Peptides against a protein of PDB entry 2AKA. Designs and how they scored, part 68

Target 1, 299 residues: chain A of PDB entry 2AKA
Amino acid sequence: MEDLIPLVNRLQDAFSAIGQNADLDLPQIAVVGGQSAGKSSVLENFVGRDFLPRGSGIVTRRPLVLQLVNSTTEYAEFLHCKGKKFTDFEEVRLEIEAETDRVTGTNKGISPVPINLRVYSPHVLNLTLVDLPGMTKVPVGDQPPDIEFQIRDMLMQFVTKENCLILAVSPANSDLANSDALKIAKEVDPQGQRTIGVITKLDLMDEGTDARDVLENKLLPLRRGYIGVVNRSQKDIDGKKDITAALAAERKFFLSHPSYRHLADRMGTPYLQKVLNQQLTNHIRDTLPGLRNKLQSQL

## One batch from the design tools (peptide; made by RFdiffusion4, then SolubleMPNN)

Design b2_p15_2_s3 (from b2_p15_2, 7 letters changed)
Fold by OpenDDE base, seed 1:
Structure b2_p15_2_s3 (fold): chain B 299 residues (1-299), chain A 15 residues (1-15)
Amino acid sequence: as target 1 above (299 residues)
Amino acid sequence: SSALEQTLAQIDELL
């Protein structure tokens, strides 16, 4: 079972090399969410490193195919620069920014062309995610006035695929009924069969409010349910709080919170990673025969 | 075609 995700990684790499990535419905998880919903922070918490672009506005401007591989060694490599091993994750961030700017130019535009990043780490489970640009209504800098729709169209290229699972990232400190992530997920997955809800910013909810009903799958039911996570605060990020320490604080948050204590074993980043690994593995197993037949028919 | 064939072979090893 552990070899199925690495297989799909090889498929992704092979299809990226031939430019056919858009035409193949590969079993994958697309990460969707509004701007500042915490998508990048969730991904960084899986790796335990700061390696994704930071800033205000649209940070992710190309799809990032993030291939996490459990390994005894820790390093990253990009498909566009094979043979270069990155051991400094700041250099990984800089390479993502440089490769993004190379394709999009200086206008902070977007491109549907993926960046393929593989991260080897002893701290990760085998997991492949596609980080997508954050949904926004507000153009920044020289972005075109229709940037909202350009992002939406880009997301739709991924999330409309039948074999695409959707990791819908929504902040708890905002009206969940208005979540951009859940709206787009509901549009393409009206029965909630492919969608996994992630609720961020649970620590930033107003006093006397909680997301219990959401996390218990009672408010907006998804077949695959919801998982709450607590990311580092902006203060923690600015203070360079270690992700390992943040994960311990997350565990403490769920265990100590009266509304979430009973859910604590089914919450947090480590649990999310396990669930995603298992769900992706099972999804690959279920879809692989159909994919095989499709590929065979193209010979 | 060769890359696709190799890919199919790898899939077939896991099915």
Scores: peptide ipSAE 0.167, ipTM 0.824, DockQ to the pose 0.514
Fold by OpenDDE base, seed 3:
Structure b2_p15_2_s3 (fold): chain B 299 residues (1-299), chain A 15 residues (1-15)
Amino acid sequence: as target 1 above (299 residues)
Amino acid sequence: SSALEQTLAQIDELL
């Protein structure tokens, strides 16, 4: 069962090498959300390292195929840099930035060409995610005036695929009815079959407010439900707060909060990682026979 | 064709 995710990783790498990403409906999880919704922080919390580009504006400008592999050793590898092992995750960040700029130029434009990053770690479960550019309404710097639509079109290339699961990341301190992630998910998955809700910033909600009804799947029901998480604050990130300490604080938050205590065992980053591993594995098992038949018919 | 055949072989090893 654990070997199914590594198989899909090999398929993703093979398809990326031949440029056929558009025609293949591989079982995958696409991560969608507004700018600053906390997508990158969720992914970094899975790895336990700071390795994603940070800054103001659109930070993720190319799809990042993030392949997490449980291993006794900790290192990263890029498909575009075969044979180079990265043990410093700051160098991983710099390589993502450099490879992004190589394709998009310095104007902070976007490209649909994915970056394939594999991370080996003893601290991860086998999991593959596609981090997508954050949805935005306002161009920044030298971005084209239609950047909102370019991002939307790029996201649609992934989330319209039937074998794509959608990790919809929404901040709790914003109106969830206005969530860009949930809107795009509802557009392409109206029955909520493929969508997993992630609610971030639960610690930043106004006093006397909570997201209990959302987390209990009562407000905007998804078949796969919602998982709440608490990410590091920007101050904690800038201060290089340890991710392990942040995960302990997240657990404490859910256990101590009157509205969330009863849900605490089904909340937080470690639970999210476990659920995603299980759901992806099951999804691969269910879709792989159909994919095989499709590929066989193309021979 | 060869890449597709290799891909099918890899899938068939797991099914």
Scores: peptide ipSAE 0.166, ipTM 0.833, DockQ to the pose 0.468
Fold by OpenDDE base, seed 4:
Structure b2_p15_2_s3 (fold): chain B 299 residues (1-299), chain A 15 residues (1-15)
Amino acid sequence: as target 1 above (299 residues)
Amino acid sequence: SSALEQTLAQIDELL
């Protein structure tokens, strides 16, 4: 079982190298969310490092295939620069930005061509995620006026695939019924079979309100349920608050909150990582025979 | 491609 995610990683790398990424429905998890939904913070919390581009507007402008590999050592590698080991995660961030700009230019446009990043760490479970551009309604800077549709079209290339699981990231401090992530997930997965809900910003909800009904899977039921997380605030990020300390604060939040205390063992970033590892492993097992047959027919 | 064949062989080892 432990080798299934690494196998799919090798498949992803091989298909990226031959340009066949479009034709193969690989078992994967696509991460979807509106801008500022906390998507990047969730991914960085898995790694325990700040390494994703930050800023106003569209931060992720190419799909990022993030391959997390449990290892005794900590470093990152890009598929486009094999043999270069990155130990400074700021350099990882800069490489993502540079490689994005190399393909999209300086106009803050988007490209459907993935960046493949592998992170080796003792702090991660084996997990592969495809980070997708944040959904936006308003072009910023020199972005094309149709950028909303370009992003949607890019997301649809991933989330419409039957073997794609959807990690729908929604902020709790916004109307969850109007969540862009849950809307797109419902469009392509109307029965909620492929969607895992992540609820961020639970610490930023109005006093006297909570997301208990959502987290208990009572409001917008998903077969795979919801997991609440508490990310670092922008102030904490700017202040370089340690992610390990933030994860401890997240645990304390759930344990101390009257509405979430009973769910605390099924909430938070560490639990989310575990669930995603298990869900992906099981999903690979279920889809691998069909994938094998498809690959064999292409020989 | 040789890469695809190798990948199929790896899949077959896990099935």
Scores: peptide ipSAE 0.175, ipTM 0.838, DockQ to the pose 0.567
Fold by OpenDDE base, seed 5:
Structure b2_p15_2_s3 (fold): chain B 299 residues (1-299), chain A 15 residues (1-15)
Amino acid sequence: as target 1 above (299 residues)
Amino acid sequence: SSALEQTLAQIDELL
């Protein structure tokens, strides 16, 4: 049986080429969360490379359709520059920044026009994610005063779709009851059928506190549950700490933590990647007959 | 488009 995720990637590429990306409810995973929640770090940890824009305020300013493809070779390709293979992931970062600025200008505005990035790697599972702008309440620089609402409206274009799974990224060192990610997920998925919770910054919680009840799905139950991850610190990112070393440290964190040790085999970035691959594959299988019928009706 | 038709054919092979 051919991998279903590559099939959806071909559909995404075909629909992007015809300008119909917004009209078709493709099975996908949208990544949502507040600014600095750790969304970009989770995605970089999947690839094992630093390739996403970094900075203060809104980092992701356009939807990034990230297509991970397991391959014997490692390189990236953009849909907007077909045929160019990127082997330096710093050049990938620069291309994302340049292509973002080309559409949004230098004012740090946002655009709903996606960037389509495919990453081939031996270190990834087949997985497609849509990284969305981080929710914010405070305009920075020349951002429009309504930027919060613009971001929200952009997110709603994705997360309201029935075939959209929601990867809700929340930091553990903040009040999870007030998580922007979980709030928006609850708004569009009140039964918690489409939402996967990711809890970041577990290593930054105050001494004597833990997120055990959340990770055990007891506090804010989601049908698909929660997965804890430990990302590199901003200092580690700035210091170019190796992601492989960070993943080893993440594993050690869960295994050594009294509150998380019993969950350690169902935590961390590698487990999250497996779960997302499986859930996306199953979701594609379940939605594909309906998608077929919709596509056939458009021909 | 020919691409859409090809994709439908691929979907039909998987169903």
Scores: peptide ipSAE 0.149, ipTM 0.831, DockQ to the pose 0.528

Design b2_p15_2_s4 (from b2_p15_2, 8 letters changed)
Fold by OpenDDE base, seed 4:
Structure b2_p15_2_s4 (fold): chain B 299 residues (1-299), chain A 15 residues (1-15)
Amino acid sequence: as target 1 above (299 residues)
Amino acid sequence: SEELEKTLQEIEELL
């Protein structure tokens, strides 16, 4: 079972190399959410390193295929520069920014052409995610006035695929009924069969409010349920707070909170990573027979 | 692609 995710990673790399990315419905998890919903922080917490672009407005401007591989060593590799091992994750961040700008230019435009990044680490479970641009209504820089629709169209290319699972990232300190992530997920998955809910910013909710009903799957039921997480604050990120210390603080948050204590063993980033690994592995197993038949018919 | 063929063979072995 542990070898299924690496197998699909090899398929992804092979299809990316031949330019046929658009026609194959590979089993994958697409990450969706509004700007500043906490998507990048969730992904960095899986790796335990700061390596994703940060800033105001649209940060992710190309799909990022993030392939996490459990290994005895820690390093990163890009598909576009094979053989170069990155051990400094700041250099990984700079390479993502440079490769994004190479294709999109400096106008903050978007491109549907993926960046493929593989991270080997002893601290990760095998997991592949496709990080997508954050949904926005406000153009920045030289972006066209229709940038909202361009982003939506890009997301739809992934989330409409039957073999695509959806990691819907929503902040708890905003009205969840208005969550961009949950709205797009409901549009393409009305029965909630392919969607996994992630609730961020639980520590930033107003005093006397909680997201218990959402986390208990009572407000907007998803078959795959909801998992709450607590990311580092912007102050913690700017202060270079260690991710390991942040994960310990997250655990303490859930255990000490009166509304979440009973859920604490089914909350937090480590539990989310485990659930995603298991769900992706099972999803690959279920879809591989159909994928084989499709590939054999097209070759 | 030799890589694609190898990957397909590995899929067939796992099914």
Scores: peptide ipSAE 0.024, ipTM 0.691, DockQ to the pose 0.615
Fold by OpenDDE base, seed 3:
Structure b2_p15_2_s4 (fold): chain B 299 residues (1-299), chain A 15 residues (1-15)
Amino acid sequence: as target 1 above (299 residues)
Amino acid sequence: SEELEKTLQEIEELL
């Protein structure tokens, strides 16, 4: 069953190469959330490396198809740069930035054209995610005044697809009822069949408040539930704090917190990675027969 | 494409 994710990765690469990404409803997980919701930190925590662009405002400006592959070796490859193996993850970050700028220019505009990045690592489960631009209402720098709508339209190209699962990333230190991620998910998945909730910044909640009701799936029920995570602080990221140490601190947080201790085995980045691997694998199994029939009709 | 046909064959073998 674990081989189904690599199979879909080959399909994604083939379709990206022919420019026909729009017509195929591939089983995938789209990552959605407001700016600074913690999306990039979640993805980097899966890899155990700093490799995503950082900054203020819109950081992700193109869809990033992130294909994690369990391997004995650690390296990255881009579909647009075949044959080049990256072992320095800072070079991976620089390549994402350069390839983004090549298409969007220097105005911090967005493009719907995906970047396909495959990461081989002994520290990952097989998992494919599509990182999408963070939802924003405020243009920054030379961004067009309609950037909010451009981002929304880009997200809708992914999340409206029937075979797209939605990883909705929301910060706990903000009003969840106003979560951009959950709002867009509810718009395209009103029955909550395709949405997985991720709650970040649980360590930044005010004293005497907690997200227990959310994490117990009582406040805004999703069929696939919610998983809480604790990411590194911006200070820890800037200080290049080890992700392994951060994952240990996350585990300690859940175990020591009175409101979350009983949920601790169903929380944290390692559990999230496992759940996403399992859910994606099952989702691929369920959708592949229909996909095969559709593809055969197009040949 | 040949790559698409190959991938379809692999899907059929896995199903």
Scores: peptide ipSAE 0.025, ipTM 0.697, DockQ to the pose 0.573
Fold by OpenDDE base, seed 2:
Structure b2_p15_2_s4 (fold): chain B 299 residues (1-299), chain A 15 residues (1-15)
Amino acid sequence: as target 1 above (299 residues)
Amino acid sequence: SEELEKTLQEIEELL
């Protein structure tokens, strides 16, 4: 049933074309986390390309509906510029920045209006994610003083929906009890039914510390569990370290680490992608009957 | 929308 994700993609595109006035609770995965938690790096690791905006502070300022489609060819398409195929992922990055600025202006404000990006690649599984602005407490530059609340409100528009799964991205080198991602997830999903935990920066933990109890789902249990990943460092990104090489290093990290070796087959970016594909497919299957009834009532 | 109707029909065929 790998065709269910493309089917929902067509629904997403159709509703985006009509405008956000369709209050349809589509089955989706919203990506949430604090600034610099590693959300964008996880998404880029799925694609194997650098294509998301980079910088300090709030980088993602609009929801990004990222539709990954397994294909024999590699290219990207935006819903707002139909017919243009992007083969240079640097141009994809520039288009995201330009499209963001066209709507938000230069003040680094946010907008709830999604950018719809489809990426065709032989290296991806079918997967749709909604990347959301990173949670922050401190306005930077020309950001409004209430930016924290604006981001929170935007996230709540997605994560409060019953058919929304939550990919909660938390860095391991920070106190998990203070994770913005897990806090917002717990607020809207108190029983942990819709939340998938991602733990980044496992390679940046202090010597003699580990996230084993978290990854074993013993500390803050989620029904859907936790998956650890290792992203490229900022130095690796600046040095243009290849993502494929980084994924090999991630695998080596889990296999060689005493605390994680026994979990290694259920960790890392490739496993995360597989799990998300499966969970989204199953979630679509479970929600489609209800969605059909809602859609028929609107026709 | 014709595209929406088509997509709904495809959903019905899958259920």
Scores: peptide ipSAE 0.033, ipTM 0.713, DockQ to the pose 0.593
Fold by OpenDDE base, seed 5:
Structure b2_p15_2_s4 (fold): chain B 299 residues (1-299), chain A 15 residues (1-15)
Amino acid sequence: as target 1 above (299 residues)
Amino acid sequence: SEELEKTLQEIEELL
């Protein structure tokens, strides 16, 4: 069963090479959320490296197909530059920025053309995620005034697919009822069958408030539930705080918090990785027979 | 593609 994710990764690469990515309903997890919801921080916490573009506004401007592969070695590879192994994750960040700018130009526009990045690491579970642009209402720089709708249209290309799971990332320090992630998830998954909720910024909630009801799946029930995480602060990121230290602090946060202590074993980034690995593996197993039949009919 | 066919065969072996 552990080999199903790498198998689908090969399918993804093969389909990307032939330009058919948009037409195939491959089993995948799309990551959705508003700008600054903490999506990039969650992904970096999985890898244990700073490797994603940073900045204000729309950081992710192309879909990033992030293929995490458990390996004895640590390196990254891009599909667009096959044969080059990246061992410096700053170079990975720079390559994402360069490849993004190559396609979108300097106007900070978006493109639906994916970047395919594979990361081999001893510190990851097998997991493939599609990081999508953060939903926004405010254009920045030379972005077109309709950028909000362009982002939505891009997201809809992924999240409307039946075999797409949705990782909905919402900050706890904002009204969950107004979560862009949960709104789009509810639109395309009204029964909450494909959506996994991630609640970030639990450490930034006002004193005397908590997200317990959300995390206990009582406020807006999802079949696949919610997982709380604590990411590095922007100050910690700018200060290059070690991700390992941040993961330890996250564990301490859940264990020490009166409202979350009882949930602590089902919270945090390491647990989220395990859940996503299991969910994706099971989802692949369930969808592969149908996918095989569809592919065989097209051959 | 040859790679796609190979991958499909591997899928069939795993299912």
Scores: peptide ipSAE 0.034, ipTM 0.714, DockQ to the pose 0.624; fails the geometry check

Design b2_p15_3_s1 (from b2_p15_3, 7 letters changed)
Fold by OpenDDE base, seed 4:
Structure b2_p15_3_s1 (fold): chain B 299 residues (1-299), chain A 15 residues (1-15)
Amino acid sequence: as target 1 above (299 residues)
Amino acid sequence: SPEVQAALAELDAFL
């Protein structure tokens, strides 16, 4: 059972080598959300390292196929530079930025060409995610005026695929009815069959408000439910606060909060990682028989 | 490609 995610990783690597023309609906999880929704923080919390580009505006400008592999060693490798092992995760961040700029140029444009990053770690479960550009309405700098639509079109290339699960990341300190992530998920998955909700910034909600009804799957029901997480603050990120300490603080948050205490065992980043591993594994098992015929047609 | 063939062989061994 644990070998299914690595098998699909090898398929992903093989298809990336052939180029974009393989219209392959691989079983995968696409990560979607508005800018500053907390997507990058969720992914970094899985790894326990700071390694994603950070900043204002559009930070992720290419799809990032993030392959997490449980291992006794900790290092990263890119498909575009096979044989180079990265042990410094700041160098991983710089390589993502450099490889992004190599393809998109200096105009902070976007490209649908994925970056394939594999992270080996003792702290991860086997899990593959496709991080996608954050939805935005406002071009920044020298971005093209249609950047919102370019991002949307890129997202649609992934989330419209039947074998794509959607990790919809929404901040709790914003109107969830207006969540860009939940809107795009509802557009392509109107019955909520492929969508997993992640609610970030629960610690930043106004006093006397909570997301209990959302987390209990009562407000906007998803078949796969919602998981709340508490990420590091931007100040904590800039101050290089340890992610392990942040995960302990997240656990304490849920256990101590009157509205969330009863949900605490089904909340937080470690629980999210377990759920995603299980759901991806099951999804791969269900989709693999159909992939065989499609793979054979690409030979 | 050899990589796709290898991946298909692994898939076939699993199914």
Scores: peptide ipSAE 0.187, ipTM 0.823, DockQ to the pose 0.783
Fold by OpenDDE base, seed 5:
Parts: sequence; structure tokens; C-alpha cells
Structure b2_p15_3_s1 (fold): chain B 299 residues (1-299), chain A 15 residues (1-15)
Amino acid sequence: as target 1 above (299 residues)
Amino acid sequence: SPEVQAALAELDAFL
């Protein structure tokens, strides 16, 4: 059976070329969460490379269509610079920043125009994610005073689509009832049919507290459940600490933690990647017949 | 576009 995710990637590229990305309800996973929720760290942990912009405030300012493709070789390609292969992921980061600034200007504004990045790697499963700007309430620098609403409106363009799965990223060291990710997911998916919960910062919870009830799907139940992850600290990211070592530390965290040990085989970044690949593949299979009919009606 | 047509052909071959 041909890999369904690469097929949808070709559709995404074709639709991006014709400017119709917004009108086609392609099966995809939108990544949502507050600023500093750990979204970018989760995505980098999938690739095993530092390649996303870093900094204070809104880091992701355009939708990033991240197409992970399992391959024998490791390189990245952008749709906006076809034919250029990036093997240095620092150059990938710089290109994302440059291409973001080209469209948004230097004022840290946002744009709904996607960046399309494909990463070939032997270390990834086939997976396509749309990284979206982090939800914020406070404008920083030259950001427009309505930036919160601009971000929200941008997110709504993706998450309201029936074929959009929602990867809701929430930090464990904050009240889950206040999770911006889960709030927006609940608004557009009130039955929790399209939402996958990711709980980050489990290692930063106060001593004597845990997110066991959340991870066991008992507090705010989602049909697709929750997966806990442990990302690198900001200091470790700034120090370019090896992601492979961080993934080993994540595994050790879950195995050693009294509250999470029994869940350890259903936690962590590698398990999340596997689940997302499977869920996206199944979702594509279920939605392709409808997509075909819609496409045929537009020809 | 040729790319959309090719992608549709692939889709049709899969379904």
C-alpha cells in the first residue's frame, strides 16, 4: 500500500502552487498551543535537529507546513526555493526566519501564508504537521495591539476544517483548565473527536504534583487521548544539547517517575510520533474518498 | 495544473 502521507504531501504542494491551500480541506494535523507551551521543541524532537526559530515572544509567525518523510538521506527542502537541498539545519532555521521576515516584515507581525518545509530523514516517520503561531495575550515590540485576535483568526482557518486533526500542546506546569490549546480545541471540537493532547513540561511540575489524571484521560477526556513528553530545557536548547540524549532522558523520566511508570510505554516523543503517523494515515484513508469527490467537482 | 492532475491520478489509482 503506497504511503498515504506522501500522497497528501503531493496534493499539498500542488495546491500551494495554485494558491488554493485555504479552500481545500486536506487531512492534516494543526499544532496549537500557547506561547512557550513547547510546540517547537516537540517538532524538533521529531526531526532530531534544531531547525525552528527561537526567541522571546511569538516565534512561529507564519504557518509552517512541516512534511516529515522517512528517507535513507537527511536533508530539507522548501517549496519557495525548489531544488535547494539543505543539509545544515541551522541554514534551515535561518531560511525560515528570512522567509518569515520577507512577508511579515521586521515588526514581528504574522502572516497566514504558509511556509512549506519538507524534511527527509532516516530518523522520522512520515508525518505532516502544520505548526501555527503560539497563542498570546500580550503584544510584544512592534506587534499590533490585536495580535491575539489575529493569531486566533489564523488558527481558526485551520482548526475549523473537518479534516483537520488538532495537536493541542499544553504545559503541565500550568493549570490545564487554562490551556489555550484545549480551549480552542474544545471550541471547534466539542466532542474531542479531532483533538490529540500533548502534555509538555512534566519535569517542571511542583514537587508532589503530577499530571497522571490528565495522561490517563480522566480529567478532560479526549477520544484520541493524551501523550506526555519531556522537552529540553531552554538552557539546554540554547546550549544546543543533543536531542538524542534528551530523548533518552525523557524515557528515563517516565520509567523512573512513580506516577508515570505504568504509562511509560505510551508516553514520550517517539511514541507520539508513531501515534501521529498512525492517526494521520488512518484519517487520510477515511477522508480521501470525500476529498476526491470535492476535487472532481472543482475541475 | 499538471501537478493537481497528476496528484488526482495518483489518488484515483489508490482508491
Scores: peptide ipSAE 0.169, ipTM 0.819, DockQ to the pose 0.733
Fold by OpenDDE base, seed 3:
Order: structure tokens, then sequence, then C-alpha cells
Structure b2_p15_3_s1 (fold): chain B 299 residues (1-299), chain A 15 residues (1-15)
């Protein structure tokens, strides 16, 4: 069963190489959320490395197909740079930045052309995620005035596909009813069949407030539910706080919080990884027969 | 494409 994710990874690589990413509804998880919602931090917590671009505004400017593969060795490979193994994750970050700039130019524009990154690690479960640009309303720098709509249109190319699962990342310290992630998910998945909610920044909520009703799936019900996580603060990231220490602090947060203690075994980054691996594996199994028939009809 | 044919063959071997 665990071999289904690597199989779909090879399909993704093949379709990316021929430019057909738009035409095939591959079973995948698209990651959506506003700027600074914590998407990149969730992905880095899965890998246990700092490797994604950082900064203010739109940092992710191309879709990143992140293929996590459990392995005895730790290294990364890009589809655009076949045969080069990256063991320094700072070099991975720099390659993402360089490859982004090569296609988008220096204007901080966006491109729908994916970057395909495979990470082999003993610390990951087999999991593929498509990190998408953060939704924004305000252009920054030389960004086009319509950048909000360009991002939305790019996200819609992924999340409208029937075989796309949606990882909707929302910060708890903002009004969840106004969550850009949940709004776009509700638009394309009105019955909540394809959406998994992630609630970040639970540690940054005002005193006397909590996200219990959200995490208990009572406020905005999703069939696949919600998982709360606690990411490193920007100060912790800048200070190079160890991700392992951050994961221990996350566990302690849920166990010690009166509103979340009873949910603690169904919260946090390790549980999220496990759920996503299982959900993706099951989703691939259910969709592969239909995908096969579609591919065969195109030959 | 040869890549799509190879991918389909691999998919067929798995199903």
Amino acid sequence: as target 1 above (299 residues)
Amino acid sequence: SPEVQAALAELDAFL
C-alpha cells in the first residue's frame, strides 16, 4: 500500500516533463492558505529541515510539488536538475529561489509551472504535497496589480480537480470565518469531502480564547476534520531553533492546554503527517482505476 | 510519449 505514493510520484514526474500537468487529474494534496498562514512551516516540520524560501509577502511563487520519500539516506533531488543530489538543505532553498527567478524574472511575479522536489529522509513518511502561493490582497514591490487574481486562478487550476485533496491552512489567531483557505475550499468542495483543515498559530490566540469548537469539527464541519499544529515562531526560525525541539514543544502545548488536552493525540505535526499519508494512500487507491482508464483512452 | 507509455505500463503492473 505504501508504494502507491511513489507510483504517483513517477506519474507526476512524467507529466511534468511533457508539460501535461493541467490535463491529468492526478491524486494529490494541494496546500492552500493566506500569506503567513504557516504553510511553509508545516512542510518544513515534516522534513525536519529549513529548506523553503523565507521573507515577507509572496514567498512561494510557483507550485512546489514536494515528494517526501522514506529512505535510509537524507538528500533532495529536483526534476529540473536530474542526477544532482542535495545534502545541504540551504542549497535546496537557494535552488528553489534560483529556479523560481529563472521563470518568473525579478519582478516577484508568479508562474503556474511547478517545481518538482523529492526529499529522501529517514524522518518522513511517504507523502506528496503541492505547496501553492499564499493568497494575498495587496501587491508588493513590482508585483502586478492583479496578483490576487493570478494567485486565485493558479490555485483554482489545482483545487477544482476532483482527485485533488485540499489541505486548507488557517491561522487560529485570525477569524476563521474569514479564512481564505476555507473560503476557497468551500467554493470548490461545498460538501467538505476533499478538504482537510489545518489550524496553525494556536499558541498565538488571545488569553481566554480557544479553537476547541473548530478542532472538534463543530464550527465549520469537514468530513476529514481539522488538525491543530504549533509551528516555530519567526523569531525561532531566525534563531535556528531545532525542529525536533519545536515538535516536543508542540506536544507539550496540546497536553498542557485545558481546551486541547483531550484532543492532544489527534493534534500536532506528527499526527498530521500520519493522517496525510493515510488519506493520500487511500485516495490514490480509489482513483487509480479511473486514471488508468483515462490514460489508456489518450494513447 | 514514451514517458506516458512507461508510466501507464507501471500503473498496469500495479493494478
Scores: peptide ipSAE 0.185, ipTM 0.825, DockQ to the pose 0.776
Fold by OpenDDE base, seed 1:
Structure b2_p15_3_s1 (fold): chain B 299 residues (1-299), chain A 15 residues (1-15)
Amino acid sequence: as target 1 above (299 residues)
Amino acid sequence: SPEVQAALAELDAFL
């Protein structure tokens, strides 16, 4: 079973090389959410490294196909720079920024052309995620006034595909009924069949409030349910708090919180990673026969 | 594309 995700990674790389990434309905997980919802922080917590661009506003400006591969060694490789192994994850961040700017220019524009990044690590499960630009209503810098719609159109190219699972990332410290992630997911998946809910910022909720009903799948039911996570605070990020220590703090948060203690074994980043690996593996198994038939019909 | 054909061959060998 562990070989299905690497197989699809090879298909993704092959289709990227021919420019057909947009045309093939490959089994994948697209990550969607509002700006500052915590999408990139969830991905970094899987790797246990700081390697994604940081900043205010639109940080992710191209789709990032993040291929996590369990390995005895730790390094990263880009599809656009084959043969270069990155062992410094700051250099990985800089390469993402440079490759983004190379295609989008200086105006902080967006591009639908993916960056393909593979990370080998002993600390990851095999998992591929497509990090998408954060939904925003406010143009920054020289961005066109229609940037919100450009981002939405880009997201739709991924999430409208039937073989795309949707990781909808919503902050708990905001009204979930107004979640941009859940709105776009419901638009393309009205029955909640393809959507996995991630609830971030549970530690930033107002005192006396909780997301228990959401996490118990009672408020806005998804077939695949919700998983709560606790990311590093901005203070923890600025203080360079180790991600491993943050994962221990996350576990402690769920275990010690009266509203979440009973859910604690089905919450947190390690559980999310496991669930995503399993769901992606099963989804690949279910979709590959149909994909094979489609590809054979095109030959 | 040779890469697509190779990927299809891998897919066929798996299925």
Scores: peptide ipSAE 0.181, ipTM 0.822, DockQ to the pose 0.775

